# Peptides against a protein of PDB entry 5T59, part 34

Target 1, 112 residues: chain A of PDB entry 5T59
Amino acid sequence: TTPTMQSTSLLTEHLGYPPISLVDDIINAVNEIMYKCTNAMEKYLMQRNIIGKKDFSDEIKIGTAKLESLLENSVDKNFDKLELYVLRNILSIPSDLLEENRFRLLHHEKLV
Target 2, 90 residues: chain B of PDB entry 5T59
Amino acid sequence: EHIRFQRLVQVCNKALEESIRKLQSWEKIHECFPNYGQTREGIENLTVCQQQVIKLWSNLSRVEFDAIFHERSIEEKLNQLDDLINKARS

## One batch from the design tools (peptide; made by RFdiffusion4, then SolubleMPNN)

Design b1_p12_4_s1 (from b1_p12_4, 5 letters changed)
Fold by OpenDDE base, seed 5:
Structure b1_p12_4_s1 (fold): chain B 112 residues (1-112), chain C 90 residues (1-90), chain A 12 residues (1-12)
Amino acid sequence: as target 1 above (112 residues)
Amino acid sequence: as target 2 above (90 residues)
Amino acid sequence: SQQERLKKIMEE
């Protein structure tokens, strides 16, 4: 159930922006949050890199990088699913409303 | 009657929760720091770090997503869409 | 681009 061009146009008119713009905002936000989290983790541990007489800086850097990769992969997967679901099921117009008579109704309601 | 915005919030929360799940695993965290995590102090640091990053994730996502929803007026727009659909089918 | 990413998703 892929969105049609007509559906996209109607939704853009209704929303005042293309449906994908909302998803883009969400994805951009979570990416920013993700890197803030991983950066915070690295900084926290690097401030605590020496235990006893041993310096764990290298291990911390490698470990944090691994966690970042794990998080990146998970974010990509889950928010790709989100994008698909939102565009297909939430920001969607039923086929019966894509008929000419229903199209007029949408315009009428917008103008009223 | 109004269901689309509720669904949007639900799927956003689900995506956020599923995304952070790996970091919620102590085993996954410890595996990334095998020698550091063998020390008492290291374990303590990792524990606090894990807890704090999860909280940071939750707090930042709540604030940012709410801001997006507000700026895009998405609740209102989705409610209107629901109303239009329901009216057309009545 | 975002458009390219969307296209990829829709093809799945």
Scores: peptide ipSAE 0.071, ipTM 0.913, DockQ to the pose 0.520
Fold by OpenDDE base, seed 4:
Structure b1_p12_4_s1 (fold): chain B 112 residues (1-112), chain C 90 residues (1-90), chain A 12 residues (1-12)
Amino acid sequence: as target 1 above (112 residues)
Amino acid sequence: as target 2 above (90 residues)
Amino acid sequence: SQQERLKKIMEE
């Protein structure tokens, strides 16, 4: 089920930040890592672009771009799934805790 | 007792592993460099590159994700959430 | 080695 506004508010209070912020950090990190990896690969291969008497620079650039695209697609897919799972199943509050009597427990813990 | 943080780590690892899966395929790598990979030196270069990129992926993700988890105090917060839920159901 | 050189590049 999709997180409710109430659960988001409660979790934000508990966490000190909106649940989505954690996911954003994760996704931003993996994107940065992804481009660092592909950049490193391109640089390494471009330093070795000539084999014998043939220059493979163009092929290397195209090939690395293809790998980058492949990785981008995979990252997007898998971390979209991650986002959904985290927000629905990890950073979630069961419906029974959203009741008034259970809601007070969260506030009580914060005040104590 | 505490399960949410463990699940978070698991799903993060899974996402990272699945994301790098294609780059772990030599066939996919070679396909992107069809002529370069027909040379001995090219194969050697691609092999080293593939191995090191995968290592870089793993190392960077570990460091960065751990940093995020620490900065967000997510283990503690998720443990507390587990406790609250368990208490409420008692 | 090639491996060491790549590692160097990736650490930058």
Scores: peptide ipSAE 0.214, ipTM 0.929, DockQ to the pose 0.015
Fold by OpenDDE base, seed 1:
Structure b1_p12_4_s1 (fold): chain B 112 residues (1-112), chain C 90 residues (1-90), chain A 12 residues (1-12)
Amino acid sequence: as target 1 above (112 residues)
Amino acid sequence: as target 2 above (90 residues)
Amino acid sequence: SQQERLKKIMEE
């Protein structure tokens, strides 16, 4: 189920930030890590690009690009799933607490 | 009774593991370097490279995700959320 | 936007 506007508001109040902000941080981090990894891989191999007087630079560049693409696709897929799960199941408020009376309870607990 | 933060950690770990899975395949690595990987030295280099990148992935993700969780105080907040929900249902 | 991305994901 899609998070309601009400739940988002309540969670934002509770967290001190919108729930999506946490997910954004995670996704941004993994993207940065991903490119650091692929860059490191390319650099490592490019430092070892000549074997037996043969230069494999072109093959290395193409190969690392392919691996980067594979990793990108996998990251996108898996962290899209993560985003959906987190927002729907972790950073969520049960429907019974979205009633007016229950809403007050959450607000009251914060103030106490 | 505190379950949300644990679930968060679990799904993060799962996403990270699933994302790096293809790079853990030697066959997948080797096929990207068909000629380079036909040399002894090339195989050695690819082997080390594969191991290092996987370790780098794991280490960086651990450090960065822990930093995010700390900065967002997410464990505390999720525990509080669990408590609120449980209290409301009791 | 982030909301647009989420919407796209949910529509998949």
Scores: peptide ipSAE 0.068, ipTM 0.913, DockQ to the pose 0.365
Fold by OpenDDE base, seed 3:
Structure b1_p12_4_s1 (fold): chain B 112 residues (1-112), chain C 90 residues (1-90), chain A 12 residues (1-12)
Amino acid sequence: as target 1 above (112 residues)
Amino acid sequence: as target 2 above (90 residues)
Amino acid sequence: SQQERLKKIMEE
């Protein structure tokens, strides 16, 4: 189920930041890592672009670009799933605790 | 019982593992470099590159994700959330 | 080493 506004507010109060902020940090980090890895791969191979008398620079550039695309698509897919799962199943409040009496309890516990 | 932080770590690891899976396939790597990979030296270079990039992927993700988790105090916060939920149900 | 060289590239 989709998180409610009430759940988001309560979790924001508890965490000190909106739940989505954690996911944003994770996604931003993996994207940065992804491009660092693909860039490193390209640079590594480009330093070894000549074998015998053949220059494989063009093939290396095309090949690394293909791998980057594959990795990018996979990262997008898997971390979109991660975002959904985290927000719905980890950073979530059970529906029974969103009742009035349970809501008061959560506020009380925070203030104590 | 504390379960949410464990699940967070598991889901992160799963996403990282599934994301890098295609690069773990030698066949897919070789297909991207059909002529380069027909040379002995090319195969050696691709092999080393593949192995090292996968290691760097793992190492960088570990360091960065741990830093995020620490900065956000997420283990403590999720444990507290579990405790609050359990207390409310008691 | 090969690993060291690749690591240096990553840090640039």
Scores: peptide ipSAE 0.206, ipTM 0.929, DockQ to the pose 0.017

Design b1_p12_4_s2 (from b1_p12_4, 7 letters changed)
Fold by OpenDDE base, seed 1:
Structure b1_p12_4_s2 (fold): chain B 112 residues (1-112), chain C 90 residues (1-90), chain A 12 residues (1-12)
Amino acid sequence: as target 1 above (112 residues)
Amino acid sequence: as target 2 above (90 residues)
Amino acid sequence: SSEERLKKLISE
């Protein structure tokens, strides 16, 4: 079930921020980490680009780019799934709490 | 009683694990460096590189995700949400 | 954007 506007509003009130903001933080973080990892890989190998008398710089650059692309695709796929799951199943309000009486209960708990 | 935060941690860990899985494959790594990986030194370098990047991935993600969770007070908020739901259903 | 991502996810 897709989150409703009402659910989003209530969760925003409860959290102090929109639920999507948490997911955004997570996704931004993993993307940053991803590029740090690939950069580190490239730098490490580039410092070791010469074996014997052969320079493998070009191969290293191409290879690390391929790995980066591979990682990007995997991150995108898996964290899209994460986003969907979190918003639908973790940061969600059951339908019974969306009823008028339960809605007031939620507000009451916040106010007291 | 409190389940949502645990689930959040679990799905984060799962996403991280699944994301790095391709880099955990030596075959995938070697395929990207076909000539470099045919040298003894190249293999050694790639091996160390693979190990280090995986560790870096794990360490950075742990630190950053924990920071996010703290900054967003998400454990507390999710626990409260669980409590509210349970209370409403009682 | 976040909204775009969400729309995409919903459509999938």
Scores: peptide ipSAE 0.095, ipTM 0.915, DockQ to the pose 0.490
Fold by OpenDDE base, seed 5:
Structure b1_p12_4_s2 (fold): chain B 112 residues (1-112), chain C 90 residues (1-90), chain A 12 residues (1-12)
Amino acid sequence: as target 1 above (112 residues)
Amino acid sequence: as target 2 above (90 residues)
Amino acid sequence: SSEERLKKLISE
């Protein structure tokens, strides 16, 4: 079930920010971490690119790029699932709280 | 009673774990470096690299996600949400 | 964008 505009408004008031902002922070963070990891991998191997008399630089560059692609695909898949779950099941308001009388409760708690 | 923040942590950990799973496969790593991985030194380098990147992934994600949760005060806010829901149902 | 991602998720 998709979050309603009403629930988004109420949660934004409660959180001090839109619920999607939390998910954005998480996704931005993992993307940054992902590229830091792949960059570190490439740098490490490129420092060790020569074995014997053979230079493996080209193979290392291609190989690390392939690993990056694999990681990107996995991150995309799993964090899309995370986003859906968080917005629907964690940052959500049950239907019984979306009634007029329940809106009063949320506003009252904020004022007290 | 307070369940939402726990669920958030769990789903984050699951997503992180599932995302790094392919890099945990030696076969996947070796396939990307078929000639490099045929040398003794290459195998050693790839082994260390694999271990280090997985550790880096784990450490960075822990630090960054904790920072996000703190900056957004999400534990407190989710606990309050749980309390509001429980109160409304009573 | 977040909006695009959300739209995609909703359409699934």
Scores: peptide ipSAE 0.098, ipTM 0.914, DockQ to the pose 0.533
Fold by OpenDDE base, seed 2:
Structure b1_p12_4_s2 (fold): chain B 112 residues (1-112), chain C 90 residues (1-90), chain A 12 residues (1-12)
Amino acid sequence: as target 1 above (112 residues)
Amino acid sequence: as target 2 above (90 residues)
Amino acid sequence: SSEERLKKLISE
C-alpha cells in the first residue's frame, strides 16, 4: 500500500527530510551517471570514427543514441521499482503502530 | 535486527545491475553498429568501449550512492527505525 | 512532537 500522510510526517521528522528526498537523490544520481556513461561511449568511439578510408561518425552517433535510449528505458523501469520498494518497505512505519497512535489520538480528542 | 539499510543497499545494487544488463550484451551493442562492427578495428574498439563503460557505471554509482547515503545519514536513521520498531514488538 | 509520540507509543 501507499504510505500515508501520517507515516510521511513521522518519517520526515525522524529523518530530517521527506522520505522521497532520498529517492530523488538516488534517481538524480543514476540519471547523471547514465548520461556520463553514454557520453563517454560516444566520445570514445568518435575518437575512433575513421577506419581505413571510411568515416563511421554518423553510424556511431546513431548507435550510441540507440544505446542511450535502451539504457534510459532500463533505468526508468528498474528505479521506478526501486522507488516503490523503498517507500513502501524500507522507509515505512508498520500500519499497526500507526493505527495504535491514531486510536490514542482520537481517544484523547474525545476527552478534550 | 537491523535490516532496513541492508535492504536499501540490496535494492540499489539490484537496480544498478539490472539497468546495465543490456549494455553487457555484446549482441545488443554490435547491433547498434552493424557496419562499424564488421571491421576488425571496429570490433576491437567496441569491445574496449563496452568494458570501459561498464566499469565507469560501477565506479560512479558506488561513489555517488555512498555519498548520498552518508549525506543523508541513512544507515543510522534506518537502524534507529529498526530499533524503535523492534522495541515495540518486544 | 509526532516523533515523540511515536517513540512513546513504541516504547510502551
Scores: peptide ipSAE 0.043, ipTM 0.912, DockQ to the pose 0.035
Fold by OpenDDE base, seed 3:
Structure b1_p12_4_s2 (fold): chain B 112 residues (1-112), chain C 90 residues (1-90), chain A 12 residues (1-12)
Amino acid sequence: as target 1 above (112 residues)
Amino acid sequence: as target 2 above (90 residues)
Amino acid sequence: SSEERLKKLISE
C-alpha cells in the first residue's frame, strides 16, 4: 500500500515532522558511517603498505575502492528496502482508519 | 500491542546486518588484495582490518541510530500511534 | 533527493 497525502498529513501532525524525515536521517547516517568505515580501512592498510621489500600501496588503494563499491551497492539495496517498509508498514495508517469518522480520533487526541 | 517501534528496530538491524554481510566474507576481502594477501603479514593485517571495520560499523550505527530515534522521539510516537489505532478499532 | 528516492520506491 502506497502512502497517501492524507496519511502523510496526519502522520506529520502526529510526529511533528514528515515521516520521510526519519528515513532521511537514517539513510544519511548510514552513508556517513559507510564512508567512515571504508576510509578507516584504507588508512589502516596504508599504514601497513610495505611488506618486506615491496610496496603494496597501489593494490591497497584499488582493493579498498572495490570494497567500498561493494558496500555502497549493498547499502543502497538494503536501505531502499528499509525505506519502503518503514513508510508503508510502520509509519502508516490503516486504510480502515482513513475515513471521516476515524480521522477525528487523531485530531481529538491532540486537542485533549 | 506496541509493535511498530519494535519493527523499526528490527528492520534497521536487518538492513545493517545485510549491508555488512559481504565484508564479513574472508574470500571477498582476500579477492580485493590478491598479492598483499599472499604474504603472511598481509593476511594478518587484512584479518585485523576486517574485524575492526565490522566493529566500527556496528558501533557507529548503534550510536547514530539511537541518537536519531531519541531526537525524533520515535518510540513514543510509534507507541502512541499504536494506541490510537487500537483505540479506534475498539 | 528524498522525493526522488520515494518516487523510485513507489514505482517498484
Scores: peptide ipSAE 0.098, ipTM 0.914, DockQ to the pose 0.559

Design b1_p12_4_s3 (from b1_p12_4, 8 letters changed)
Fold by OpenDDE base, seed 4:
Structure b1_p12_4_s3 (fold): chain B 112 residues (1-112), chain C 90 residues (1-90), chain A 12 residues (1-12)
Amino acid sequence: as target 1 above (112 residues)
Amino acid sequence: as target 2 above (90 residues)
Amino acid sequence: SSEERLARLIKE
């Protein structure tokens, strides 16, 4: 079930921020971590680019770029799934609570 | 009773684990460095790099996600949400 | 930085 505008509003009031903001924080964090990891990997290998008489700098640059792409694709896929799941199943309000009486209860609990 | 935060942690861990799976494949790593990986030193370097980057991934994600959860007070908020739902259904 | 930490870990 797709979250409704009403659900989003209620959750925003409850959380103090829109539900999507949490997901955004998570996704931004993992993206940052991802690039830190791949960047570090490239730098490490580039410091070890010469083996014997051969310079593997070009291969290292291409290879690390490929790994970065692979990781990017995987991150995008898995965290898109995460976003959907979180918003639909975790940060969600059951339909029966979206009725007027239940809505009042949620509002009351916040104020008291 | 309180299930939502547990689920959040679970799905985050799952996403992180599945995301790093490609880097856990030695075959995939070696394919990216076909000639470099034909050398003894190259293999050693790649092995160490693979091992350490996975550790870094795990450590950074743990620290950053915990920070997010804390800053957003998400455990408390999700527990409260569970309580509200349970109360409404009683 | 995270890169520096990784570098240190890898060098161990």
Scores: peptide ipSAE 0.161, ipTM 0.929, DockQ to the pose 0.017
Fold by OpenDDE base, seed 5:
Structure b1_p12_4_s3 (fold): chain B 112 residues (1-112), chain C 90 residues (1-90), chain A 12 residues (1-12)
Amino acid sequence: as target 1 above (112 residues)
Amino acid sequence: as target 2 above (90 residues)
Amino acid sequence: SSEERLARLIKE
């Protein structure tokens, strides 16, 4: 199940930031790393584009683009799963803490 | 007793490993460069690229994710959350 | 940069 508004509020108070912010940081980081890797690979191969008398520049550009797309698809799939898991199972509050008589537990512990 | 941060690390590692799996396949790499990969020099270049990209992927992700975890104080916060939950159940 | 680092590593 998706996190409730109440859970999000309590966790935001506890963490000092919304739970989704952590996931956003992770996803942004992996995307940056992904493009840095593929871009560097393309540049390296383009420096070695001529073998013998044949120029492989076009093949290198197309091939690297295909690898990038392949990696993009995999990253999207796996980190979408990660987002769901983290928000539902790690950054979550059990139902016993979401009862009316326990809503102030986290707040109380912070103040005491 | 403290389990949430461990789970976070595990799921991050799993996502990273699964994401790079296709690049770990020599067949997938070679398919992208069918003519280039038929030359000796081409094979050598692709081999080096494959190995180093995978290493860079691993190293950069480790450094960046650790930085995120530190900036967000997530280990401490998740441990505290575990403690609060356990206390509430006692 | 990470790109420069990769280029260096690949050249090794």
Scores: peptide ipSAE 0.162, ipTM 0.929, DockQ to the pose 0.017
Fold by OpenDDE base, seed 3:
Structure b1_p12_4_s3 (fold): chain B 112 residues (1-112), chain C 90 residues (1-90), chain A 12 residues (1-12)
Amino acid sequence: as target 1 above (112 residues)
Amino acid sequence: as target 2 above (90 residues)
Amino acid sequence: SSEERLARLIKE
């Protein structure tokens, strides 16, 4: 089920921020981590680019770029799934409770 | 009773694990460095690099995600959400 | 820098 505007409003009130903000933080973080990892890998190998009499710098640059692309694709796929799951199943309100009774309960809890 | 935060942690861990899985494949690593990986030193360097990058991935993710969860107070908020839902059904 | 620290971690 897709989140409704009503659910979003209620959850925003409860959380103090829109549900999507949490997902944004997570996705931004993993993207940053991803590039840090691949950058570190490239730098590590580039410090070890010469073996014997051969310079492997070009191969290292190409190879690490390929790995980065591979990781990017996987991150995009898996965290898109994560976003959908979180918004639909974790940061969600059951449809049967999206009624006056539920609203009263939330309001009452805030007043107490 | 309280299930939402546990599920959040689980889905995050799963996404992280699935994302790094291909880098855990030696075959995938080696094929990106076909000539470099034909040397003894190259194999050694790639082996260490693979091992350490996976560790860095795990460590950085743990630190950053925990920080996010703390800053957003998400465990408390999700527990409260569970309680509210359960109370509404009572 | 963070990247330099990461490189050292990989080096270990």
Scores: peptide ipSAE 0.145, ipTM 0.927, DockQ to the pose 0.018
Fold by OpenDDE base, seed 2:
Structure b1_p12_4_s3 (fold): chain B 112 residues (1-112), chain C 90 residues (1-90), chain A 12 residues (1-12)
Amino acid sequence: as target 1 above (112 residues)
Amino acid sequence: as target 2 above (90 residues)
Amino acid sequence: SSEERLARLIKE
């Protein structure tokens, strides 16, 4: 079930913002957190790049990039699911409320 | 009664937990640093780094998501939505 | 910064 235009409009009125805006905030936040984590990890390891006489800088850069990619893929997958779930099952209006009489109820409550 | 906000929190937690799962795998971490991880110091560094980055992930996500929920007043709005639905069905 | 916080945590 995909959100309808009516549902989106009603929810926007109720929330004060489009439902997608919440999801965008969440996704933007996790993306920022993701890169902060991987960047911090890289920096930490790069400060410890030399062990004995060997410089592992190249391996560290490649390795952290791989981890970043791995995390990116996982974040994309899981938060795509989240977006779908939130918009369909949380920020949604049941079909029985998508009737004229039920719309009045929503508007009435907002006016009160 | 009020179910939507609880579901939101649950799905967010699930997404966060599932997303970080790969980094929780020592095998995955070690595979990315095959030679570095062959050294004692390297293993130690990776171990600590893995542990702390996971903590950072958890802490940052908690703080940021709570901030979003607050700024969007989502708990209140979802509770109100639940109430509206319940009224309509009564 | 988060990186600095991580560094501190790791040093603990």
Scores: peptide ipSAE 0.153, ipTM 0.928, DockQ to the pose 0.017

Design b1_p12_4_s4 (from b1_p12_4, 7 letters changed)
Fold by OpenDDE base, seed 3:
Structure b1_p12_4_s4 (fold): chain B 112 residues (1-112), chain C 90 residues (1-90), chain A 12 residues (1-12)
Amino acid sequence: as target 1 above (112 residues)
Amino acid sequence: as target 2 above (90 residues)
Amino acid sequence: SREERLQRIIEE
């Protein structure tokens, strides 16, 4: 199920920030890491671009770009699934506790 | 009793592991460098590169994700959420 | 966009 406005409000109050903010941090971090990795790979190989009498610079650039694309697609797929799971199943309030009487209880615990 | 933070760590690790899976394939790496990988030195360089990238991926993700979890106090908050839910159901 | 990708996942 999709998170409700009520659930989001309660969780925001509890966390001190919207649930999506945590996911945003994770997504931003992994993207940064991804490009650091691919950059490091390209730099490493470009420092070793000449073997014998052959210059493999062009092949290295094309190859690293292909690997970057491969990694990027995989990151997008897997962390999109992560986002969905976290927001639906981890940063969530069970529907039975969103009843009026249960809702008041959660507010009471936070305010006290 | 406390399950949400454990699940968060698990799904993060799974996403990281699945994301890097294809780079762990030597065949896929080699396919991207067909001529470079036909040389002895090229194979050696690609081998080291592959290993270092995987290590860098693992190390950076550990450091950055732990920092995020700490800054967001997410373990404490998720444990409290579990407690609140359990208390409400009692 | 990320939002568009998420929507595709939800629809699957």
Scores: peptide ipSAE 0.311, ipTM 0.941, DockQ to the pose 0.230
Fold by OpenDDE base, seed 4:
Structure b1_p12_4_s4 (fold): chain B 112 residues (1-112), chain C 90 residues (1-90), chain A 12 residues (1-12)
Amino acid sequence: as target 1 above (112 residues)
Amino acid sequence: as target 2 above (90 residues)
Amino acid sequence: SREERLQRIIEE
């Protein structure tokens, strides 16, 4: 099920921020980490690019780019799934709590 | 009683693990460096590089995700959400 | 885009 506007509003009130903001933080973090990892890999290998008088710089650049692409695709896939799961199943309000009487309860708890 | 935060941690760990899975394959690494990996020194360098990247991935993700969870007070908020739901259903 | 990717997942 897709989150409703009502559930988003209630969760935003409860959290102090929109639910998607948490997911954005997570995704931004993993993207940053990903590029730090790939950058470190390239730099490490480029410092070791000459073996037996042969320069492997071009192969290293191409190879690290391929691995970066592979990792990027995997990150996108897995964290897109994560986003959907979190927003639908973790940061969600059951339908019974979206009824008028339950809605009042949530507001009451917030104010008390 | 409190289940949502546990699930959040689980799915985050799962996503991180699945994302790095292909880099854990030596075959995948070697395929990207076919000539470099035919040298003894190249194999050694790739091996160290692979290990360091995986370690860096794990360490950075742990630190950054914990920081996010703390800054967003997500454990407390999710526990409160569980409590509200349970209270409403009781 | 991110939204487009999510939509594709939903449709699966």
Scores: peptide ipSAE 0.286, ipTM 0.939, DockQ to the pose 0.221
Fold by OpenDDE base, seed 1:
Structure b1_p12_4_s4 (fold): chain B 112 residues (1-112), chain C 90 residues (1-90), chain A 12 residues (1-12)
Amino acid sequence: as target 1 above (112 residues)
Amino acid sequence: as target 2 above (90 residues)
Amino acid sequence: SREERLQRIIEE
């Protein structure tokens, strides 16, 4: 199920930041890493683009672009799943703790 | 008792591993460079490149994710969350 | 968009 507003508020209070912020950091990081990897690959191969007096620059550019697309699609798929899992199962508050008495406990712990 | 941070690390590793899986396939790499990969030097270059990319992926992700976890104090916060939940249920 | 992709996953 989707996290409730109450859950988000309580977790934000506990964490000091909204739960989504952690996921955003993770996703931003992996995206940056992804493009660094594909860029490094392209640069490496482009430095080795001539073999036997034949220039493979065009093939390298097309090939690395294809690999980038494959990686991008895979990253999107897997980290979208990660986002849902983290927000639903890790950064979540069980329903029994969202009741009035349990809510007070979380608030009390913060005040102490 | 403390399970949430462990799960976070596990799902992050899983996502990273699954994301790079296709680049670990030599067949997929070679298919993207059909003529380049028909040369001896091309195969050598692609082999080294594939290895380096996978290594770079692993190293960068480790460093960056650890930095995020530290900056967000997420291990401590998730442990505290586990404790609060367990306490409330007792 | 990211939001649209997440929604699609939820609907599956």
Scores: peptide ipSAE 0.285, ipTM 0.939, DockQ to the pose 0.225
Fold by OpenDDE base, seed 2:
Structure b1_p12_4_s4 (fold): chain B 112 residues (1-112), chain C 90 residues (1-90), chain A 12 residues (1-12)
Amino acid sequence: as target 1 above (112 residues)
Amino acid sequence: as target 2 above (90 residues)
Amino acid sequence: SREERLQRIIEE
């Protein structure tokens, strides 16, 4: 079930931030890590670009770019799935708690 | 009883593991460096590079994700959410 | 966009 506005509001009140903010932090972090990894890889290989008097710099740049692309695609795919799962199944409120009688309970607990 | 945070950690780990899967393939790595990888030194360099990148990925993700979880107090908040839900259903 | 990608996943 797709999160509702009511669910989002209640969770925001509970968390102190919108549920999506957590996911944003996670995605931003993994993207940063991803580019740090690919950058490190390129730099490592570029320091070792000459073998047997042959310069492999161009091949290294192209190859690293290809690997970066592969990693980007995989990160996007897997963390998009993660986002959906987290928002639907982890940062979610069961439908029975979204009823009026249960809604007041959540507010009551917040105030206590 | 408390299940949401555990699930969060699990799905994060799974996403990280699946994301790095292709870089764990030597075949895919080698294919990106067809001529470089035909040299002895090239193979050695690629091997070390692959290992170091995977290690870096693992270490950085662990540190950063733990920091996020701490800063967002997500374990506590998810446990509280579990408790609220369980209480409401009791 | 990220939103578009998510929408595609939902539709699958």
Scores: peptide ipSAE 0.260, ipTM 0.938, DockQ to the pose 0.231

